Peptides against a protein of PDB entry 2ODG. Designs and how they scored, part 18

Target 1, 89 residues: chain A of PDB entry 2ODG
Amino acid sequence: MTTSQKHRDFVAEPMGEKPVGSLAGIGEVLGKKLEERGFDKAYVVLGQFLVLKKDEDLFREWLKDTCGANAKQSRDCFGCLREWCDAFL

## One batch from the design tools (peptide; made by RFdiffusion4, then SolubleMPNN)

Design b1_p11_8_s2 (from b1_p11_8, 6 letters changed)
Fold by OpenDDE base, seed 4:
Structure b1_p11_8_s2 (fold): chain B 89 residues (1-89), chain A 11 residues (1-11)
Amino acid sequence: as target 1 above (89 residues)
Amino acid sequence: LPWEKYVAPKL
């Protein structure tokens, strides 16, 4: 698979206080919806990813239900968090 | 919380 520059920028360094919109697959529309639901920072979405035990199907379903992410958006977001964790967790 | 229903099942 190929990745975006947005993905590479995210996985290359500590997450810190990066906004939710910094996650691959999360654009302006999805970002606003996530923020409305209390997921304003990327690390809050990371938290959800971790309590789901890094399960791809569960996480992607959650993201779809929470903000209306399509298959590509949820796949990109999952991959972004997975690779970040492989590097820093 | 809105996301509580998505917590992974206990083992």
Scores: peptide ipSAE 0.096, ipTM 0.650, DockQ to the pose 0.205
Fold by OpenDDE base, seed 3:
Structure b1_p11_8_s2 (fold): chain B 89 residues (1-89), chain A 11 residues (1-11)
Amino acid sequence: as target 1 above (89 residues)
Amino acid sequence: LPWEKYVAPKL
C-alpha cells in the first residue's frame, strides 16, 4: 500500500473545520455530491465512519452509494479516516 | 440499510 501527499497532510494534524474535499480519494466531483447530501465537512464523514463502527465494507459501500466513489476513491478515503483515528481518536 | 437513519441533513 502507498499513500498520497493529500493523505499524509490529512492524517498529520487535527481535522478541525477541513472541508470534505480534504479527505484522500475525495476530489471536486465527489466532494460536491457529498456536500449536496449534507456532508460538507470532513468531520461529518468521520461521523458516518464512526457510526458504522469503522467497518471497511460498510463504509466503502456507503460512500459508493452516496456519491458514486469508485474502488480506489473509497479505499483512499477509508484509509485516510482509519489512520487519522489511529493517530488522534 | 444500516446508515439510512444516520443521513446528515441537507445544508
Scores: peptide ipSAE 0.088, ipTM 0.662, DockQ to the pose 0.478
Fold by OpenDDE base, seed 1:
Structure b1_p11_8_s2 (fold): chain B 89 residues (1-89), chain A 11 residues (1-11)
Amino acid sequence: as target 1 above (89 residues)
Amino acid sequence: LPWEKYVAPKL
């Protein structure tokens, strides 16, 4: 599968204080919904990803239920965090 | 849901 430039930009470096909207698959609409739920930074979503033990199905379901992400968006977001963790965690 | 207890506080 191919990745977006947004994905590559995120995975390439430590995420630091990057906003939640910097995650692949998370645009303006989903980003605002996540922020309203307290997930304002990418590292907060990373935290959720980790407490779900990096489980793809659980994370993608959580993302759908939390902000209404579709299958493509949740896949992109999961892949973004997975590859970031492979590089930096 | 099992993950509800892990939801971050609302801003």
Scores: peptide ipSAE 0.090, ipTM 0.670, DockQ to the pose 0.472
Fold by OpenDDE base, seed 2:
Structure b1_p11_8_s2 (fold): chain B 89 residues (1-89), chain A 11 residues (1-11)
Amino acid sequence: as target 1 above (89 residues)
Amino acid sequence: LPWEKYVAPKL
């Protein structure tokens, strides 16, 4: 499957202080909902990804339940974090 | 949910 430029931009460098909306699959709507739940930075979502032991099903379910992400959005977000971790963790 | 204890607090 092909990736978006947003995905490629995220996985190419350390995430630093990037906002949650920088994650692939996370647009303005989902980003605002995540921020309301305390996930204001991409690294906070990374933290959740890690405490779920990088499990795809658990993470995607969490994302759906937390901000209403659909299947594509949760897939894109998971893939973004997985590939970032493969490069930098 | 099992992961609720790991959710970040509301800002």
Scores: peptide ipSAE 0.087, ipTM 0.667, DockQ to the pose 0.460

Design b1_p11_8_s3 (from b1_p11_8, 7 letters changed)
Fold by OpenDDE base, seed 2:
Structure b1_p11_8_s3 (fold): chain B 89 residues (1-89), chain A 11 residues (1-11)
Amino acid sequence: as target 1 above (89 residues)
Amino acid sequence: MKWEEYIAPRL
């Protein structure tokens, strides 16, 4: 499957203080919902990803439950966090 | 909430 430029931009460098909306699959709608839940930075979502032990099903379910992400959005978000961790964690 | 035991960020 082909990745988006947004995905490539995210996985290419340390995430630092990037906003949650920088994550692939997280647009303005999902980003605002995540921010309302306290997930304002990408690294906060990374934190959830890590405490779920990088489990795809658990993370994608969490994202769906938390902000209403659909299957593609959750897959894209999981994918960019997984690849970022593979490179930088 | 189901997931609060993992991460519950404050606003």
Scores: peptide ipSAE 0.081, ipTM 0.708, DockQ to the pose 0.435
Fold by OpenDDE base, seed 3:
Structure b1_p11_8_s3 (fold): chain B 89 residues (1-89), chain A 11 residues (1-11)
Amino acid sequence: as target 1 above (89 residues)
Amino acid sequence: MKWEEYIAPRL
């Protein structure tokens, strides 16, 4: 699978205080919706990813339900967090 | 709601 530069930039370093919009697949529209639901930082979404035990179907369903992410957006976001965790967790 | 049991961020 090919990845975006946004994905590569995210997985290359500790995420620190990066905003939720730094996640691959999360643009302006989804980012705003996530922020309105309390998910303002990438690490808050990471938290949800981890309590769902990194399950792809559960996470992607959650993301769809929470902010209306489509299949590509949820796939990109999941892949971004999975690869970040593989590198740093 | 369905996901509240997992993460409940402050609004």
Scores: peptide ipSAE 0.064, ipTM 0.690, DockQ to the pose 0.478
Fold by OpenDDE base, seed 4:
Structure b1_p11_8_s3 (fold): chain B 89 residues (1-89), chain A 11 residues (1-11)
Amino acid sequence: as target 1 above (89 residues)
Amino acid sequence: MKWEEYIAPRL
């Protein structure tokens, strides 16, 4: 599938202190909701991704339940973290 | 709860 420039920018370098909104699929609306739930940095969402053992169904369901992400948003976010981990983990 | 065992802690 085609990836966004936002995805490519995220997976290309160490995550550092990037805000949650830097994740592909996470726009202003979802980002604010995640921040309100304590997921202010991308690495906090990475942590959730890892404790769910990188399982796509579990992670995407969690993201939907947590911030109301739709199917495309959760797919984009999952793919972003998966590919970042493939490169750096 | 469904995510109680797996969810990352809130800040």
Scores: peptide ipSAE 0.065, ipTM 0.707, DockQ to the pose 0.661
Fold by OpenDDE base, seed 5:
Structure b1_p11_8_s3 (fold): chain B 89 residues (1-89), chain A 11 residues (1-11)
Amino acid sequence: as target 1 above (89 residues)
Amino acid sequence: MKWEEYIAPRL
């Protein structure tokens, strides 16, 4: 599959304090919902991703349940975190 | 799943 520039920008460097909205698949709508649930930084979502042992189905289900992400949004977000971890973790 | 058992961030 092809990736977005947003994905490439995210996976290219340590995420530091990047907001949750920096994650591929997470736009303004989903970002706001995640922030309302306490997921204000990308690294908080990374934490959930890691606690779920990088399991795609579990993570995507969680993201859907938490902020209403659709299939593409959750797939993009998962792929973003997976590839970031491959590079930096 | 009980998602709050994994990560329960606060504002």
Scores: peptide ipSAE 0.080, ipTM 0.707, DockQ to the pose 0.494

Design b1_p11_8_s4 (from b1_p11_8, 4 letters changed)
Fold by OpenDDE base, seed 1:
Structure b1_p11_8_s4 (fold): chain B 89 residues (1-89), chain A 11 residues (1-11)
Amino acid sequence: as target 1 above (89 residues)
Amino acid sequence: GEWEKYLAPTL
């Protein structure tokens, strides 16, 4: 499948202190909802991704339940974190 | 509960 430039920009370098909105699939609306739930940095969402043992179904369901992400948004976000981990973890 | 599946694994 194809990826966005946002995805490529995220997976290309260390995550550092990037905001949650830097994750592919996470726009302004979802980003604000995640921030309100305490997920203000991308690395906090990474933490949840890792706690869920990188399980796609669990993570995507979590993201939907947490911020209302649709199927594409959750897929993009999952893929973003998966590829980042493949490169840096 | 509904959210238990999202909790950290037991140490």
Scores: peptide ipSAE 0.145, ipTM 0.723, DockQ to the pose 0.259
Fold by OpenDDE base, seed 4:
Structure b1_p11_8_s4 (fold): chain B 89 residues (1-89), chain A 11 residues (1-11)
Amino acid sequence: as target 1 above (89 residues)
Amino acid sequence: GEWEKYLAPTL
């Protein structure tokens, strides 16, 4: 599978204080919805990903229910966090 | 409560 440059930029370095919109699959629309729900930083979404034990189905369902992400958006976001964790955890 | 949205579901 191919990845976006946005994905590659995110997984290449520690995420620090990067905004939620830096995650692959999370554009301006989804980012604003996540921020309204308290997920303002990428590391807050990472926290949810880890609490769900990195389960793809659970995480993608959560993202859909939380901000209305479609299948591609949730897949891209999941893959972004999975590969970041493989590199830095 | 308001924090339940941050908790994993029970499997």
Scores: peptide ipSAE 0.138, ipTM 0.735, DockQ to the pose 0.225
Fold by OpenDDE base, seed 2:
Structure b1_p11_8_s4 (fold): chain B 89 residues (1-89), chain A 11 residues (1-11)
Amino acid sequence: as target 1 above (89 residues)
Amino acid sequence: GEWEKYLAPTL
Protein backbone atom coordinates (compact mmCIF):
# COMPACT_ATOMS: atom_id res chain seq x y z
CA MET B 1 0.00 0.00 0.00
CA THR B 2 0.95 3.62 -0.32
CA THR B 3 2.59 5.73 2.36
CA SER B 4 2.27 9.40 3.16
CA GLN B 5 4.94 12.00 2.78
CA LYS B 6 4.83 12.32 6.56
CA HIS B 7 5.74 8.65 6.81
CA ARG B 8 8.55 9.00 4.31
CA ASP B 9 9.94 12.04 6.06
CA PHE B 10 9.98 10.23 9.38
CA VAL B 11 11.59 6.99 8.25
CA ALA B 12 14.28 8.72 6.22
CA GLU B 13 16.37 10.04 9.10
CA PRO B 14 17.20 9.55 12.78
CA MET B 15 14.25 10.70 14.80
CA GLY B 16 16.24 12.57 17.43
CA GLU B 17 14.01 14.86 19.43
CA LYS B 18 11.10 14.87 17.01
CA PRO B 19 7.76 15.46 18.70
CA VAL B 20 5.24 12.67 18.94
CA GLY B 21 3.18 14.44 16.31
CA SER B 22 5.82 13.75 13.71
CA LEU B 23 4.79 10.09 13.64
CA ALA B 24 2.61 9.06 10.74
CA GLY B 25 -0.96 8.62 11.87
CA ILE B 26 -0.51 10.97 14.82
CA GLY B 27 -2.17 14.31 14.18
CA GLU B 28 -2.90 17.20 16.49
CA VAL B 29 -5.68 15.44 18.37
CA LEU B 30 -3.84 12.20 19.04
CA GLY B 31 -0.59 14.03 19.63
CA LYS B 32 -2.08 16.12 22.41
CA LYS B 33 -3.58 13.07 24.05
CA LEU B 34 -0.28 11.22 23.88
CA GLU B 35 1.56 14.21 25.30
CA GLU B 36 -0.89 14.37 28.20
CA ARG B 37 -0.03 10.74 28.92
CA GLY B 38 3.70 11.46 28.94
CA PHE B 39 4.44 10.49 25.36
CA ASP B 40 5.68 13.83 24.16
CA LYS B 41 8.51 12.69 21.90
CA ALA B 42 8.44 10.17 19.10
CA TYR B 43 11.21 8.24 20.86
CA VAL B 44 8.96 7.65 23.87
CA VAL B 45 6.42 5.96 21.63
CA LEU B 46 9.32 4.10 20.03
CA GLY B 47 10.17 2.89 23.52
CA GLN B 48 6.70 1.49 23.98
CA PHE B 49 6.87 -0.08 20.55
CA LEU B 50 10.10 -1.80 21.55
CA VAL B 51 8.98 -3.05 24.96
CA LEU B 52 6.06 -4.62 23.13
CA LYS B 53 8.68 -6.37 21.01
CA LYS B 54 7.39 -4.72 17.87
CA ASP B 55 4.17 -6.71 18.03
CA GLU B 56 1.69 -5.08 15.70
CA ASP B 57 -1.49 -6.19 17.40
CA LEU B 58 -0.26 -5.21 20.84
CA PHE B 59 1.08 -1.87 19.73
CA ARG B 60 -1.98 -0.90 17.77
CA GLU B 61 -4.21 -1.94 20.64
CA TRP B 62 -2.05 0.06 23.03
CA LEU B 63 -2.24 3.11 20.82
CA LYS B 64 -6.00 2.82 20.57
CA ASP B 65 -6.34 2.42 24.32
CA THR B 66 -3.93 5.24 25.06
CA CYS B 67 -5.09 7.98 22.73
CA GLY B 68 -8.11 6.69 20.85
CA ALA B 69 -6.36 6.03 17.57
CA ASN B 70 -8.52 4.46 14.91
CA ALA B 71 -7.45 1.56 12.72
CA LYS B 72 -5.82 3.69 10.06
CA GLN B 73 -4.02 5.91 12.53
CA SER B 74 -2.64 2.96 14.46
CA ARG B 75 -1.65 1.20 11.25
CA ASP B 76 0.14 4.27 9.97
CA CYS B 77 1.93 4.80 13.26
CA PHE B 78 2.96 1.18 13.52
CA GLY B 79 4.23 1.12 9.97
CA CYS B 80 6.16 4.29 10.55
CA LEU B 81 7.97 2.89 13.58
CA ARG B 82 8.51 -0.50 11.99
CA GLU B 83 10.17 0.94 8.95
CA TRP B 84 12.21 3.39 11.00
CA CYS B 85 13.49 0.51 13.10
CA ASP B 86 14.29 -1.55 10.03
CA ALA B 87 16.48 1.29 8.85
CA PHE B 88 18.12 2.44 12.06
CA LEU B 89 18.07 -0.26 14.72
CA GLY A 1 -5.36 -6.20 34.86
CA GLU A 2 -6.01 -4.86 31.39
CA TRP A 3 -2.73 -2.92 31.34
CA GLU A 4 -0.39 -5.71 32.34
CA LYS A 5 0.17 -6.81 28.77
CA TYR A 6 1.65 -3.41 28.00
CA LEU A 7 4.33 -3.52 30.68
CA ALA A 8 7.97 -4.13 29.92
CA PRO A 9 8.95 -7.78 29.71
CA THR A 10 10.12 -9.50 32.87
CA LEU A 11 13.86 -9.99 33.06
Scores: peptide ipSAE 0.146, ipTM 0.724, DockQ to the pose 0.255
Fold by OpenDDE base, seed 3:
Structure b1_p11_8_s4 (fold): chain B 89 residues (1-89), chain A 11 residues (1-11)
Amino acid sequence: as target 1 above (89 residues)
Amino acid sequence: GEWEKYLAPTL
């Protein structure tokens, strides 16, 4: 699968204090919903990803249930975090 | 429960 420039920008460096909206697949609509649920930084979503032991089905289901992400959005977000972890974790 | 599958593993 091809990736977006947003994905490449995220996986290229330590995420630090990047907002949740910097994650691939997370636009303004999903970002606001995540922030309202306490997931304001990308590293908080990373935390959930790791708590779920990097399980794709569980993470994508969680993201859908939490903010209404569709299949493409959840796939892009999962792939973004997986590849970031492969590089930096 | 409904949300138990999303909880952190027990330490």
Scores: peptide ipSAE 0.143, ipTM 0.721, DockQ to the pose 0.260

## One batch from the design tools (peptide; made by RFdiffusion4, then SolubleMPNN)

Design b1_p12_1_s1 (from b1_p12_1, 5 letters changed)
Fold by OpenDDE base, seed 3:
Formats: sequence, structure tokens, C-alpha cells
Structure b1_p12_1_s1 (fold): chain B 89 residues (1-89), chain A 12 residues (1-12)
Amino acid sequence: as target 1 above (89 residues)
Amino acid sequence: SEEAKLAEQAFL
């Protein structure tokens, strides 16, 4: 599948203190909902991704239930974290 | 269920 520039920008470098909204698939609406639930930084969502053992179905379901992400948004976010981990973890 | 387990997971 094709990726966005936002995805490429995220995967290209260490995550650091990037806000949750830096994740591909996470815009202002989903980002605010995630922040309200305590997921303010991208690395906190990374933590959930790792706790779920990088399972796509579990992570995408969690994201949908947590912030209302649709299929494309959850796919983009999952792919973003998967490829970041492949590069840096 | 998996959904119930995820909902019960404590955060911080």
C-alpha cells in the first residue's frame, strides 16, 4: 500500500517527544480524544502497540474503541508504528 | 472477551 508524507516523516527518525498527532492516521480530532484518555505522546501509543505484541487486529480494535478511528485511520496508524519499530526497535 | 480485557486494562 502507498504511504503518506506524514508516515514517511514519522518513520524516518527517532520518535522522541513527538505528540500523538504526529502518528499517521491521527488527525486533530482523534489526537484530542487520545490526549483526553492519557495518550498525549506518540511513545505512549507505541507502548500500547507493544503491550498488544504488535497484533494488528487487537491494536486497530483498541484504537477504534479508544478514539473512534475508522478502518483507514487505524490501518495508517498501525503501519506507521510497525515500520518505525522495524527501523529503530 | 478480548474487547472486555482491553477495556479493563489500567493505564498508568
Scores: peptide ipSAE 0.046, ipTM 0.675, DockQ to the pose 0.094
Fold by OpenDDE base, seed 5:
Structure b1_p12_1_s1 (fold): chain B 89 residues (1-89), chain A 12 residues (1-12)
Amino acid sequence: as target 1 above (89 residues)
Amino acid sequence: SEEAKLAEQAFL
């Protein structure tokens, strides 16, 4: 599989205060829904990713249930966080 | 259920 430029931009540097919408797979629609649920920063979603012990199925199911992400969106978001963690955590 | 547990993880 190939990655997007958005993915590459995210995994290339410390996460800092990046908004949730900076995550690959998370556009304006999903980002707004995540923000409404309190997940306004990428690091808050990272927290959930870590609480779920980096489990792909659990995280992708959570993302689907939380903001309505489809299979591609959840895959992209999971991969984004996985590779960021591999680089920085 | 797992889905219920996942939903509850938010800000526990």
Scores: peptide ipSAE 0.061, ipTM 0.699, DockQ to the pose 0.109
Fold by OpenDDE base, seed 4:
Structure b1_p12_1_s1 (fold): chain B 89 residues (1-89), chain A 12 residues (1-12)
Amino acid sequence: as target 1 above (89 residues)
Amino acid sequence: SEEAKLAEQAFL
């Protein structure tokens, strides 16, 4: 499967203080919902990804339950974090 | 359940 430019931009550099909306699959709607739940930075979502031991099914289910992400959005977000970790962790 | 396990962790 192919990736978006948003994905490529995210995985290309250190995460720093990037907002949650910079994650692939996370647009304005999902980003606002995540922020309301305390996930305001991409690194907070990364934290959840790592707490779940990078498990795809658990993370994608969590994302769906937390902000209403659909299958594509959760797939894109998971892949974004997986590849970022492969490069920088 | 898996959902219950996910909800068990503390958060900020």
Scores: peptide ipSAE 0.048, ipTM 0.675, DockQ to the pose 0.096
Fold by OpenDDE base, seed 2:
Structure b1_p12_1_s1 (fold): chain B 89 residues (1-89), chain A 12 residues (1-12)
Amino acid sequence: as target 1 above (89 residues)
Amino acid sequence: SEEAKLAEQAFL
């Protein structure tokens, strides 16, 4: 599978204070919903990803239930965080 | 439910 430029931009550098919308798969609509639920920064979603022990099914289900992400969006977001962690964690 | 558990976990 190919990745987006958004994915590549995210995984290439420290996360810092990047907004939640910087995550691959998370656009304006999903980003706003995540922000309303308290997930305003990418690192907050990273926190959830880690608490779920990087489990793909659990994370993608959580993302779907939290912001309405579809399968592609949740896959992209999961992959983005997984690869960032592989590089920096 | 899984959903409830995941929701509760957030921000603990």
Scores: peptide ipSAE 0.062, ipTM 0.702, DockQ to the pose 0.118

Design b1_p12_1_s2 (from b1_p12_1, 4 letters changed)
Fold by OpenDDE base, seed 1:
Structure b1_p12_1_s2 (fold): chain B 89 residues (1-89), chain A 12 residues (1-12)
Amino acid sequence: as target 1 above (89 residues)
Amino acid sequence: SEEAKEAEKAFL
């Protein structure tokens, strides 16, 4: 399995105020849906990720239910947050 | 899941 440049760019530096759309797997369509649900920043999605205790199945299902992410999108997003946490948390 | 949604509701 390989990662995208978007993933690598995200995990390489502090998250700061990056928009939700900066997460790997989250494009404009999913990003807008997340923003409409109150997840306007990547760190808010990180919060949900942490509240779910980094559980992959729970997080990916949540993401699917919340914004309609497909399997690849949810995988990419989960992996992005997992690796960011490994580096910075 | 219900668990994930409840967690979300509590978090936000």
Scores: peptide ipSAE 0.151, ipTM 0.767, DockQ to the pose 0.173
Fold by OpenDDE base, seed 5:
Structure b1_p12_1_s2 (fold): chain B 89 residues (1-89), chain A 12 residues (1-12)
Amino acid sequence: as target 1 above (89 residues)
Amino acid sequence: SEEAKEAEKAFL
């Protein structure tokens, strides 16, 4: 599938202290909701992704329940973390 | 998901 430049920018380098809004599929609206729930950094969402053992259905449902992500947003976010992990983990 | 929410609670 086609990816966004935002996705490519994220998966290309170490995550460091990047904000949660740097994740593909996570804009300002979803980012603020994630921050309110304690997920302020991309690496915190990565942690949840790993705790869920990289399960796509579980992660995407969690993201929907946590910040209201739609199907595309959750797909983009999942793919972003999956491909980052493939490169760096 | 109940499982995913419980996992979140354990993580944070």
Scores: peptide ipSAE 0.151, ipTM 0.769, DockQ to the pose 0.171
Fold by OpenDDE base, seed 3:
Structure b1_p12_1_s2 (fold): chain B 89 residues (1-89), chain A 12 residues (1-12)
Amino acid sequence: as target 1 above (89 residues)
Amino acid sequence: SEEAKEAEKAFL
């Protein structure tokens, strides 16, 4: 499976204060919904990812329930966080 | 899931 440039840009460097919309699979629509639910930074979504012990099914279902992410969006977001953690955690 | 929502409440 191929990745986007957005994915590659995210996993290439420390996360810092990057907005939630910098996550692969998270555009303006999903990002705004996440922000309204208190997930305003990428590192807050990372926190949820880690609290769920990096479980793909749990995380992707949570993302769908929280912001309405479709299968591709949740897959892209999960993969983005997984590969960032593999590099930096 | 309820498990994921409970985890969210604890985290935030």
Scores: peptide ipSAE 0.145, ipTM 0.765, DockQ to the pose 0.172
Fold by OpenDDE base, seed 2:
Structure b1_p12_1_s2 (fold): chain B 89 residues (1-89), chain A 12 residues (1-12)
Amino acid sequence: as target 1 above (89 residues)
Amino acid sequence: SEEAKEAEKAFL
């Protein structure tokens, strides 16, 4: 599978203060729902990803339950964080 | 997931 430019832009550099919407798979709709739940920055979602010990099934299910992400959106978001961590963590 | 939601509760 190919990645999006959004994915490539995210994994290419330190996360910093990037908004949650900068994560691959997270658009305006999902981003607003995440922000309402306290996940306003990408690094907060990263925190949840790490608390779940990078478990794909747990993270993707959490994302679905939290903001209504579909399978592709949760896959893209998980892959984005996984590859960022591989590069920078 | 109950486990994931509990993890979130502890995290935030």
Scores: peptide ipSAE 0.146, ipTM 0.768, DockQ to the pose 0.169

Design b1_p12_1_s3 (from b1_p12_1, 4 letters changed)
Fold by OpenDDE base, seed 5:
Structure b1_p12_1_s3 (fold): chain B 89 residues (1-89), chain A 12 residues (1-12)
Amino acid sequence: as target 1 above (89 residues)
Amino acid sequence: SAEAELARKAFE
């Protein structure tokens, strides 16, 4: 499937201190909700992704439960982290 | 806790 420029920008370089809103699928609405739950940096969400053993269904369910992400948003976010890990982890 | 409930998915 076609990826967004936001996805490509994220997977192209080390994550560093990028805010959670830098993740594909995470806009202002979801980003604020994630920040309120303590997931303020992209690397914190990466941590959850890894704790869930990179399982797509578990991660997307977690994201939905945590910030209300819809199917497209959770798919985009999962794909973003998967491809970042393939490149840098 | 809420955190534990969400994190538990990794161990099911």
Scores: peptide ipSAE 0.062, ipTM 0.731, DockQ to the pose 0.160
Fold by OpenDDE base, seed 3:
Structure b1_p12_1_s3 (fold): chain B 89 residues (1-89), chain A 12 residues (1-12)
Amino acid sequence: as target 1 above (89 residues)
Amino acid sequence: SAEAELARKAFE
């Protein structure tokens, strides 16, 4: 599958204090919902990804249940975090 | 799943 420029920008460098909306698949709508649930920074969502032991099905299910992400959005977000971890974790 | 539920409860 091809990736977006947003994905490439995220996985290219340490995430630092990047907002949750910088994650691939997370636009303004999903970003606001995540922020309202306490997931304001990308590293907080990374934390959830790691607590779920990088399991794709568990993470994508969680994301759908938490902010209403569709299949493409959850796939893009999962792939973004997986590839970031492969590079920097 | 049970794991996802536990993770959500841990965060909240």
Scores: peptide ipSAE 0.118, ipTM 0.787, DockQ to the pose 0.145
Fold by OpenDDE base, seed 2:
Structure b1_p12_1_s3 (fold): chain B 89 residues (1-89), chain A 12 residues (1-12)
Amino acid sequence: as target 1 above (89 residues)
Amino acid sequence: SAEAELARKAFE
């Protein structure tokens, strides 16, 4: 399926200190909720993604439970991290 | 899931 420019921008380079809101699927609302839970940087969410062994169902469930992400938001976020890892990890 | 719960608890 098609990806957003936000997705393409994220997966194209090392994530460094990018904020959590730079992740595809994570807008201002979800970003603030994640930050309140301690996930202030994209790499912290990456850490969770890796702890869950890159499992899509587990990650998307976690994201929904943690910040209220809907199906599209969680799919976009998962895809963003998956493709970033494929390129850089 | 159990795995997700464990991961959340570990982060806390």
Scores: peptide ipSAE 0.128, ipTM 0.790, DockQ to the pose 0.145
Fold by OpenDDE base, seed 4:
Parts: C-alpha cells; sequence; structure tokens
Structure b1_p12_1_s3 (fold): chain B 89 residues (1-89), chain A 12 residues (1-12)
C-alpha cells in the first residue's frame, strides 16, 4: 500500500519524545483527543500497541474507541507503529 | 475485545 510522507518521516528514525500527532493517521483533532486521555507522546501509544501484542484488530478498535479514529486513520496509525517496530524494536 | 478493554483500564 502507498504510504504518506508523514509515515515515512516517522518510521525513519527513533521516535524519542515525538508528540502523538507525529503518528501517521493522527491529525490535530485526534491528537488533541489522545492527549486529553493521557496519550501525549507517540511512545505512549506505542506502549498501548505493544500491550495489545501488536494485534491490528485490537489496536485499531482501541484507537477508534479512544479518539474516534476512522478506518483509514487507524490503519495508517497501526501501519506506522508496525513498521517503526520492525525497524527499531 | 476483552484484551483491549483490560489494556484501557490498566492505563486509565
Amino acid sequence: as target 1 above (89 residues)
Amino acid sequence: SAEAELARKAFE
């Protein structure tokens, strides 16, 4: 599948202290909602991704329930974290 | 799912 430049920028390097909004599929609207729920950094969402054992359905369901992500947004976010983990974890 | 719910509850 085709990826965005935002995706490519995220998966290219260690995520460090990057904000949650740096994740592919997470714009300003979803980012604010995630921050309000305590997911202020990308690595906190990564933690959730790992707790869910990298399961796509579980993670995408969680993201939808947590911030209202649609199918494309949750797919993009999942793919972003999956590929980052493949490179750095 | 049950797993997703447990993960949410653990964080919150």
Scores: peptide ipSAE 0.133, ipTM 0.795, DockQ to the pose 0.142

Design b1_p12_1_s4 (from b1_p12_1 with E2A E6R L8R)
Fold by OpenDDE base, seed 5:
Structure b1_p12_1_s4 (fold): chain B 89 residues (1-89), chain A 12 residues (1-12)
Amino acid sequence: as target 1 above (89 residues)
Amino acid sequence: SAEAERAREAFE
């Protein structure tokens, strides 16, 4: 599958203090909902990804339940974190 | 799943 430029920008460099909205699949609406739940930085969502042992189904279900992400949004976000971890973890 | 639900609830 083809990735977005947003995905490529995120996976290309250390995560640092990037906001949650920097994650592929996370736009303004989902980002605000995640921030309201305490997931304000991308690294907090990374933490959740790792707590769920990088399991795609668990993470995508969590994301849907937490912020209302649809299938494409959760797929994009999962892929973004998976590939970031492959490069930097 | 139970794991996903518990993880969400921890931040509510």
Scores: peptide ipSAE 0.070, ipTM 0.705, DockQ to the pose 0.132
Fold by OpenDDE base, seed 3:
Structure b1_p12_1_s4 (fold): chain B 89 residues (1-89), chain A 12 residues (1-12)
Amino acid sequence: as target 1 above (89 residues)
Amino acid sequence: SAEAERAREAFE
């Protein structure tokens, strides 16, 4: 498995007020769908990730059901949050 | 899953 520059940029620093679209795997289409559901900031999706106890299957299923993420998008997003938490949480 | 569903319902 390899990571994108978007992933590396996200996991390298505190999350702050970064928009949901800054998460790896979340582009403009998925980002807009997430924002419509109330997930406007990356830290709101982080909150959901933590509520699901950092479980990969639960989180990826939730993301698919919430915004229509495919397998790669959900894997990229999960990996992004997991590695951010490993560094900063 | 039921867990994911409850998490969504809590947020909504």
Scores: peptide ipSAE 0.061, ipTM 0.707, DockQ to the pose 0.142
Fold by OpenDDE base, seed 2:
Structure b1_p12_1_s4 (fold): chain B 89 residues (1-89), chain A 12 residues (1-12)
Amino acid sequence: as target 1 above (89 residues)
Amino acid sequence: SAEAERAREAFE
């Protein structure tokens, strides 16, 4: 499957202080919901990803339950974090 | 899942 430019931009460099909305699959709507739950930065979502031991099913389920992400959005977000970790963690 | 919920509850 083809990745988005948003995905490529995210995985290409250290995430630093990037907002949660910089994650692939996370648009303005989902981003605002995540921010309301305390996930204001991409690295906070990264933290949750790591707490769930990088498990795809657990993470995608969590994301759905937390902000209402659909299957594609959760897949894109998971893939974004997975590939970032492969490069930088 | 139970694991995902525990992780969320720990954060909140």
Scores: peptide ipSAE 0.061, ipTM 0.710, DockQ to the pose 0.143
Fold by OpenDDE base, seed 1:
Structure b1_p12_1_s4 (fold): chain B 89 residues (1-89), chain A 12 residues (1-12)
Amino acid sequence: as target 1 above (89 residues)
Amino acid sequence: SAEAERAREAFE
């Protein structure tokens, strides 16, 4: 499977204070919903990803339940965080 | 899942 430029941009560097919307699969709609739940920064979603022990099914289910992400969006977001962690964690 | 739910509740 191929990745988006958004994915590549995210995994290429430390995430710092990047907004939640910088995550692959997270657009303006999902981003706003996540922000309303307190997940305003990408690193907060990273925290949830880590609390769920990097489990794909758990994370993607959580993302769907939290902001209504579809399968593609949750896959993209999970892959984005997975590869970021592989590079920087 | 229960795990995901607990994580959400802990954050909230």
Scores: peptide ipSAE 0.061, ipTM 0.712, DockQ to the pose 0.145

